Peptides against a protein of PDB entry 4ASU. Designs and how they scored, part 93

Target 1, 270 residues: chain A of PDB entry 4ASU
Amino acid sequence: ATLKDITRRLKSIKNIQKITKSMKMVAAAKYARAERELKPARVYGVGSLALYEKADIKTPEDKKKHLIIGVSSDRGLCGAIHSSVAKQMKSEAANLAAAGKEVKIIGVGDKIRSILHRTHSDQFLVTFKEVGRRPPTFGDASVIALELLNSGYEFDEGSIIFNRFRSVISYKTEEKPIFSLDTISSAESMSIYDDIDADVLRNYQEYSLANIIYYSLKESTTSEQSARMTAMDNASKNASEMIDKLTLTFNRTRQAVITKELIEIISGAA
Target 2, 83 residues: chain B of PDB entry 4ASU
Amino acid sequence: FTFASPTQVFFNSANVRQVDVPTQTGAFGILAAHVPTLQVLRPGLVVVHAEDGTTSKYFVSSGSVTVNADSSVQLLAEEAVTL

## One batch from the design tools (peptide; made by RFdiffusion4, then SolubleMPNN)

Design b2_p14_2_s4 (from b2_p14_2, 8 letters changed)
Fold by OpenDDE base, seed 3:
Structure b2_p14_2_s4 (fold): chain B 270 residues (1-270), chain C 83 residues (1-83), chain A 14 residues (1-14)
Amino acid sequence: as target 1 above (270 residues)
Amino acid sequence: as target 2 above (83 residues)
Amino acid sequence: EVRAMLEAAVARER
């Protein structure tokens, strides 16, 4: 490589490092906001899931239609965030298929579709795009919930798969149940709840769906911003190491060029 | 007793004496050892009676309330404001 | 109805 080539590469990597450093700062700011907004959202979302845990809602084994909702975003450069969700979705889909279940998939965020399109394209019902540009709101969750409710797709049970935030350095891909109205209405464990009107239960379940989606979006966003911050830090460090290596190569190459020029001058070779 | 909106927590696993909630089927009071039930909230007033005798009022836009067999209560509102 | 509430939540953000 010529000195000019090395210099060009150094300039390019330095520019990349500036970008990754800037992206780290942006991710850090978004993470700080996401973590603050996750605190109430977690209480709210866990509260919405409490019925299913306390009532021990079970889906009969003869039920065949299973919906998988994978929650992620459109944005890259966040480490294993998308691949973790996609891996869990693939595992769940394979297990359900082996059990003779019909599996349909909803992707929240374009990255889920990008990863699963080749292998699971026929199982996708819908993919929501434009996820992750802004912090998720209850309105955003409501859009997703309404789309599902209005799709006319009948499922027996479902799973929402998302990254739960643990810490700045840790997230865990988790699954939470989604039950159809028919499943919850027919659940024997619901018999302990006094005189539940069918319309009340429908409304309750529709609201619960939006709540769970909202919760999953908040967990996912916090996990994603944290992972992006880490990924950008790692990218910045890797760029620094590459700059150091190229700088050494530049210095060595410069010395070699000087030596060659001196030899040419001394030898009288034109 | 847990009372939260998507953006704010008012009570988190708290012990309260009574919670009055506005539901689509009517307003009712949740006391200790209330029978398990679930309801959808209508726009209206939530009144929380603390064990210390303090009463707090909230306006809620919509939501749900769940009373479980273990006496745990989840009051979830889309929007809620302290009055 | 909850659907109307969800629709209203969507409308407020747009």
Scores: peptide ipSAE 0.261, ipTM 0.946, DockQ to the pose 0.785
Fold by OpenDDE base, seed 5:
Structure b2_p14_2_s4 (fold): chain B 270 residues (1-270), chain C 83 residues (1-83), chain A 14 residues (1-14)
Amino acid sequence: as target 1 above (270 residues)
Amino acid sequence: as target 2 above (83 residues)
Amino acid sequence: EVRAMLEAAVARER
């Protein structure tokens, strides 16, 4: 490579490093907000899931329709965030298919569709786009919940798959159940909840759906911003190492050019 | 007893004497060892009676309340404000 | 109703 080529590459990598550092700072700010907002959202979301954990709602084996909601976002540069969700969705879909169940998929965030469209396009009901630009709100969760409720798709049981936040360096892909109204209404374990009006149960379940989606979005967002911050830090470090290597190469090449020029002068070949 | 909105936690696994909730069928009091139930909240007042005799009042817009067999209670409001 | 609430929540976000 010529000195000009090395210099051009150095400038390019330095610019990339500036971008990745800036993106790291933006991700850090978004992470800090997401983590703060996750604290109450987790209490709220776990509270909404408490019924299903305590009542041990079972879906009869003869029920075959299963909905998978994968929760992610539209934006890349966040490590394995999207691939982790997609991997678990694929695994779950394969297990359910092997059990003779019909599987339908909802993707929250365009990245889920981007990963799964080739292999699972026929199973997708809907994909929600414009996810991850702003912090998720209960309104955003309500949009998704209403779309599902209004889709007319009758499922027996579902799964919501998302990244649960553990720490700045760790997330875990988790699955939580989604039950149809019919499944809940027919569950034997619900018999201990006496005097439940059918309209009350419907309203309760619709609200619970929105709550669980909201919770999943908050966990996903916090995990994503943390992972993006880490990814941008790693990119910045990799750029730094490359700058150092190229700088050494530049210095060596410069010395070689000088030596060559001196030899040409001494030899009279110039 | 857990009482939260999407953005704020008021009680997290707390012990309380009684919680009065506004439901579509009417207001009812949740005491210790209340039978399991599910209800949807209507706009109204939540009153939390602490074991020490302290009473706290909240306005809720909507939500749900769950009383489980283990006496755990989840009060989830879309919006809630302290009064 | 919960649906009306959800619809209202959506409307507030738009």
Scores: peptide ipSAE 0.181, ipTM 0.940, DockQ to the pose 0.762
Fold by OpenDDE base, seed 1:
Structure b2_p14_2_s4 (fold): chain B 270 residues (1-270), chain C 83 residues (1-83), chain A 14 residues (1-14)
Amino acid sequence: as target 1 above (270 residues)
Amino acid sequence: as target 2 above (83 residues)
Amino acid sequence: EVRAMLEAAVARER
């Protein structure tokens, strides 16, 4: 490689390093906010799931329609965040199909669609775009919930798949159940909740859906920002190491060029 | 007893004497060992009676309340403010 | 009522 080639590469990598460092700082700021906002959101979301956990709602085997909601974002450069969700969605879809279930998919964030489009395009009901630019709000969750409720798609049970935040260095892809009104109302375990008006139960279920979506968005966002911060840190370190290596190569190459020029001068070989 | 909104937690697995909630069917008090029930909140006042006799008041916009068989209670409001 | 709430939540975000 010529000195010019090395210099060009050095310049390119230094620019990448500047970008990755900047992105790391942005991700760190977003992570700090997301983590703070996740604390109440987790209590709220876990509270919304409490009924389904306590009632141990089961879907009859004869019920065939299953909805998968995959929660991610539109933004890349966050390690395995999207691929982890997509992998679990694929696994779940395959298992359900093998069990003779009809599977439909909702993608939250364009990255889910990008990964699954070729293999699962026919199973997608809708994909929500513009996810991950701003922290998710309850309004955002409400949009998703309303779209599902207004879609007319009658599912028996469903799964919401998202990355649960554990720590700055750890997330886990999780699945939480979603149940239709009919599944909830017909569940034997719900019999202990006597004298529940059908309208009350419907309203409760619709609100619960929005709550669970909101919770999943908050977990996903926190996980994503943490993963992005880590990914950008790793990229910055890798760039630094490459800069050091190329700088050494540059210095060696420069010395070799000087030596060659001196030999040419001394030898008289023009 | 858990009482939260999407953005704020008021109670997290706390022991309380009574919680008065505004439901669509009317306001009722949730006591210890209340029978399992599900209700949807209407806009109104939530009153939390602590074991020490302290009473806290909140305004909620909407939400849900769940009383489980294990006596756990989840009060979830879309918006809630301390009064 | 919940749908109205959700609609209101959407309206607040727009």
Scores: peptide ipSAE 0.047, ipTM 0.926, DockQ to the pose 0.820; fails the geometry check
Fold by OpenDDE base, seed 4:
Structure b2_p14_2_s4 (fold): chain B 270 residues (1-270), chain C 83 residues (1-83), chain A 14 residues (1-14)
Amino acid sequence: as target 1 above (270 residues)
Amino acid sequence: as target 2 above (83 residues)
Amino acid sequence: EVRAMLEAAVARER
């Protein structure tokens, strides 16, 4: 490689390093906010899921329609965040299909669609785009919930798959249930609850859907920003190492060129 | 007893004496060991009676309340403010 | 009623 080639490569990598460092700082700021906003959101979301956990709602095996909601974002450069969700979605879809279930998919964030489109295009109901530009709000969750509720798609049971935040260095892809009104209404475990008006139960479930989606978005966002921060840090470190290696190569090559030029001067003067 | 909005937590697994909630079907008082129930909130006042005799008032816009068989209660409001 | 609430939540963000 010529000195020019090495210099060009060094410049390119240094530019990449600047970008990755900048992105790390942006991700860190977003992470800090997301973590703060996740605290109440987790209590809220876990509270909304409490019924399903306490009642141990079971879906009859004869029920065939299963909805998978994959929660991610549109934004890349966050390690395995998207692929982990997609992997679990694929696994769940395959397991459900093997059990004779009809599987439909909702993708929250364009990255889910990007990963699954080729293999699962026929199973997608809708993909929500423009996810991850701003912190998710309850209104954002309501958009998704309303779209599902208004889609006319009837499902018996659903799964919402998202990355739960554990720590700055750890997330876990998890699944939470989504139940149809019919499934909840017919669940034997619900018999312990007082005679609940059908309208009340419907309203409750619609609200619960929005709550669970909101929770999943908050967990996903926090996990994503943390993972992006880590990914950008790693990219910056890798770039640094490459810069060091190339700098050494440059110095060696430069010395060799100088030596050659000196020899040529000395030999040309003979 | 858990009482939260999407953005704020008021109570997290707390022990309370009574919670009065504005439900769509009417005013509802949740006492200790209340029978399991589900309700949807209407806009109105939530009153939390602590074991120490203190009373806290909140305005909620909407939401849900769940009383489980294990006496756990989840009060989830879309928006809530302390009064 | 909840749908109306959800719709209102959407409208507030827009």
Scores: peptide ipSAE 0.460, ipTM 0.960, DockQ to the pose 0.798

Design b2_p14_3_s1 (from b2_p14_3, 8 letters changed)
Fold by OpenDDE base, seed 2:
Structure b2_p14_3_s1 (fold): chain B 270 residues (1-270), chain C 83 residues (1-83), chain A 14 residues (1-14)
Amino acid sequence: as target 1 above (270 residues)
Amino acid sequence: as target 2 above (83 residues)
Amino acid sequence: DLEKARAEFNALLA
């Protein structure tokens, strides 16, 4: 490589490093906000899931329709955020299929569809796009919940798969159950709630679904921003190392050029 | 007793004496030995009676309230403000 | 130049 080539490459990598550093700072700011907003959202979401945990709602084995909701975003450059969700979705879909269940998929965020399109295209009901540019709101979750409920797909049980935030350096892909109104209404464990009006229960379920989706979005967003921050930091470090290596190569090449020129002068071959 | 909105937590696994909630079927008081129930909130006043005798008032828009068999209560409002 | 830069960027992110 000529000195010019090395110089050009150095300039390019330095520019990339500037970009990754800037992206890290942006991700850090978004992460800080997301983490702050996650605190109440977690209490809210976990509270909504409490019924399902305490009531031990079971889906009858004869019920075969299962819905998988994968939660991520449209935005890349965040490490394994999307692939982790997709991997869990694939695993769950395979397990359910092996059990003889019908599986349909909803993707929250375009990246899920991008990853699963070739292998699971026929199982997709809908993909929600334009996720990740702005922090998710309860309104956003409500829209998703409403669209799901009005989709006409009569699922018996579902799974919502998302990345749960643990720390700035750690997230875990998790699954939470979603139950249809019919499944909840027919559950033996719900007999202690027998005096509940059907309309009340329907409305309750709508809120429950929206709550769970909102919770998953907040967990996912926080995890994503944290992962992006880490990814950009790693990229910046890698760029730094490459700059150092190229600088050494540049210096060596420069010395070689000088030596060659000296030899040419001495030999008169110039 | 847990009382939260998507953006704010008012009570997190707290012990309270009584919670008055506005539901679509009417306002009712939740006591320690209240029977399990699911209700949907209507816009109105939530009153929390703490064990120390302190009373707190909140306005809620919509949401849900769950009373479980273990006496745990989840009050989840879409919007809530301290009054 | 942009394609090379993108390739390098992707390599750094890998």
Scores: peptide ipSAE 0.058, ipTM 0.899, DockQ to the pose 0.013
Fold by OpenDDE base, seed 1:
Structure b2_p14_3_s1 (fold): chain B 270 residues (1-270), chain C 83 residues (1-83), chain A 14 residues (1-14)
Amino acid sequence: as target 1 above (270 residues)
Amino acid sequence: as target 2 above (83 residues)
Amino acid sequence: DLEKARAEFNALLA
């Protein structure tokens, strides 16, 4: 490689390093905020799921319609955040299909659609875009919940798949159940909840869905920012190492060029 | 007893004597070993009676309240403020 | 040049 080539490459990598360092800093700030906001959101979300755990709601085997909600974002450069969710969605969809279930998919964030479009395009109901630029709010979750409920797709049960935050260096893709109003109302285990007004139950279910979606968004966001911070840190380190290597190569090449020029001068070779 | 909004936790698995909640069907008090029920909150006052006799008041917007068979209670409000 | 830069960027992220 010529000195010019090495110099050009050095400049390029240095620019990349600046970008990755900047992105790391931004991700770090967003992570710090997300982690703080996740604490109450987790209590809130887990509280909403308590009914399903305590009531042990089960869907009859004859029910065939299943909804999968994958939660991620529109933004890349965050390691395996999107692929992890997509992988679990694929696995779940395949298992359900093998069991004779009809599967429909909702993507929260455009990246899910991008990954699954070719293989699962026919199963997608809707994709929510513009996710990940700003921290998710309960209002955002409510919009998603409302859209789902108004979609006209009459699912029996569903799954929401998202990355649960564990630590700055760890997340786990998890699945939580979603149940339709009909499934909840017809569940034998719900019999202990006597004389619940149908309107109350409907409204309750709407809140429950919004709550779970909100929780999943907060977990996903925290996981994503942490993963992005790590990815950008790794990229910055890799860039640094490459810069060092190229700098050494540059110095060696420069010395070789000088030596060659000296030899040409001494030899009289024009 | 768990009482939270999306942004704030007021009680997390706490033991309380009684919680008064405003529901769409009317305000009612949740005591220990209350019959399991699901309710939706209307805007109004939540009053938490602690075991030590202290009373805390909150204003809540919409939300839900769940009383389970195991006496666990989840009060989840979209918005809540201490009064 | 942009494609090469993108490739390098992706390589750094891998």
Scores: peptide ipSAE 0.040, ipTM 0.894, DockQ to the pose 0.013
Fold by OpenDDE base, seed 4:
Structure b2_p14_3_s1 (fold): chain B 270 residues (1-270), chain C 83 residues (1-83), chain A 14 residues (1-14)
Amino acid sequence: as target 1 above (270 residues)
Amino acid sequence: as target 2 above (83 residues)
Amino acid sequence: DLEKARAEFNALLA
C-alpha cells in the first residue's frame, strides 16, 4: 500500500472512531435515563403480569390462534439485541406451528421486520416503526395496544418477546404471555374472581396489554442502550487498535520510501 | 399491596390494612382477604390505610386494580400523584 | 468512498 492509501485509511478509521465514541456517549446517556425509568416500570409491568401468574391462565388446546409480539427498535449497532429477539421469535413460531397453531407476528421496531421479513413475511400483521429514537412512554404502549386490539386478528393467546435488562453487560431475552379477552373470561382459574362486567373486563385487558407492552419497551430500551454503549466502546477500541497498526505501517512504509529516495539520490538514479 | 404508575412506585408488596379505590363500578374498600376481583379505575381518590393507622391519599387517573385469592393487590394507575 | 467507509465501519463493529 502506498503512503497515500494508508493515510486515507487512517483518516477513515479515525473518523469512524469519532463517530463510535460519540455514539457511545449518547448511548450512555440514554442508558442512564432508561435504567432510572425502568425501575418503576418494572414494578408496574410485573404487577400487571401478576394476575396471569397467580391465576395460572391456560389456553385450551383447541384454541389455535397465537400472536407473537417481538419488541426491539429501529436502531441498529447494538450487538445481538435484535437478533436475540428474532431468534426467540423464530423458535417460538416454529414450536407453535409444529403444535398446529396459527401464528401471527407483530414487530415493535423495524429491525424485527428487517430480520424476519424474508422468512416470516406472511405471518406479519403489522410492524411499528419509529421506535427507539425517544424513550418509550405509556402513551406509545397504549397506541400499540390499541392498534393490536383493533387489528382484527382475534388471537387466543400470545407471547411478547423482549430483552430484559439484567446489568450493563447482560440482558436476557424473555417471553411473557398475553391473553385475549375470551381466553381470560373463559379460563377456569378465573372462576374465583367475582362476576366481572364484560365492559370492565375488556377495559381491564386493554390496560393489561398496554402495561405489558410498556414494560417490555422499557426493558428493551434499557437493554438496547446498554448493549449499544458496549458495542460502540468495542468499536472504538477496535478502531484504536487499527489506527495503531496502520500508523506503524505508515511509519515503516515512510521509512522505506525515504530510504529508497536517499539511495536514488546517492546513486544518481533519480 | 402494590401501587404504581408507569413512572412511580408508591407501594411495592407492602402490607396495608385497607385500600379505598374509585372504580368504574363504584368505590370500594379492599380489606384483608377481600374477595378476588378485577376492576378498572376511574379518576378519583385512593386512600391507603396502613397497619399503623396512618392514611395516605392519592389522586389517580385510569388504570386497573386486581385483588387476588392470595390477598395480593395490584393497583396500577396510568397516572397517580400523592396528595 | 461511502461504501468503503461503511464496510470498514461494519468490520469494526463485527
Scores: peptide ipSAE 0.040, ipTM 0.898, DockQ to the pose 0.013
Fold by OpenDDE base, seed 5:
Structure b2_p14_3_s1 (fold): chain B 270 residues (1-270), chain C 83 residues (1-83), chain A 14 residues (1-14)
Amino acid sequence: as target 1 above (270 residues)
Amino acid sequence: as target 2 above (83 residues)
Amino acid sequence: DLEKARAEFNALLA
């Protein structure tokens, strides 16, 4: 490589490093906010799931329609955040299909569709785009919940798959159950809940779904921002190492050029 | 007893004496060992009676309340403010 | 140049 080539590459990598450092800072700020907002959201979301855990709602085996909701975002550069969710979705879909279930998929965030479109296009009901630009709100979750409920797909049971935040360096892809109104209303375990009005139950289910989606979005966002921060940090470090290597190469090449020029001068070939 | 909104936690697995909630079917008091039920909140006043005799008041917009067989209660409001 | 820069960027992130 010529000195010019090395210099150009150095300049390019230095610019990239500046970008990755900036992105790291942005991700860090978003992470800090997300982590703060996740605390109450987790209590809220776990609270919403409490019924399903305590009531031990079971779907009869003869029920075949299953809905998978994958939660991620539209934005890349966050490590394995999207692929982890997609992988879990694929695994779940395959397992359900093997069990003779019908599977439909909803993607929250465009990245899910991007990954699964080729292999699972026929199973997609809807993909929600414009996810991840701003922190998710309960309103956003409500919109998703309503769209799901109005999709016309009469699922019996569902799964919401998302990345649960553990720490700044760790997340785990998890699955939580979603139940249809019919499944909840017909569940034997719900008999202990006294005189539930059908309209009340419907509204309750809508809130429950919105709550769970909201929770999943908050977990996902926090995980994503943390992962992005880490990815950008790693990129910045890699850039730094490359800069160092190229700088050494530059110096060596420069010396070689000087030596060559000296030889040409001495030999009278110039 | 858990009482939270998406953005704020008021009670987290706390022991309380009684919680009065405004529901679509009417306001009712949740006491210890209340029968399991599911309700939807209407805009109104939530009153939490602590074991020490203190009373806290909240305004809620909408949401849900769950009373489980194990006496656990989840009050989940879309919006809630302390009064 | 932009494509190369993108490729390099992607390589740094891989």
Scores: peptide ipSAE 0.011, ipTM 0.867, DockQ to the pose 0.013

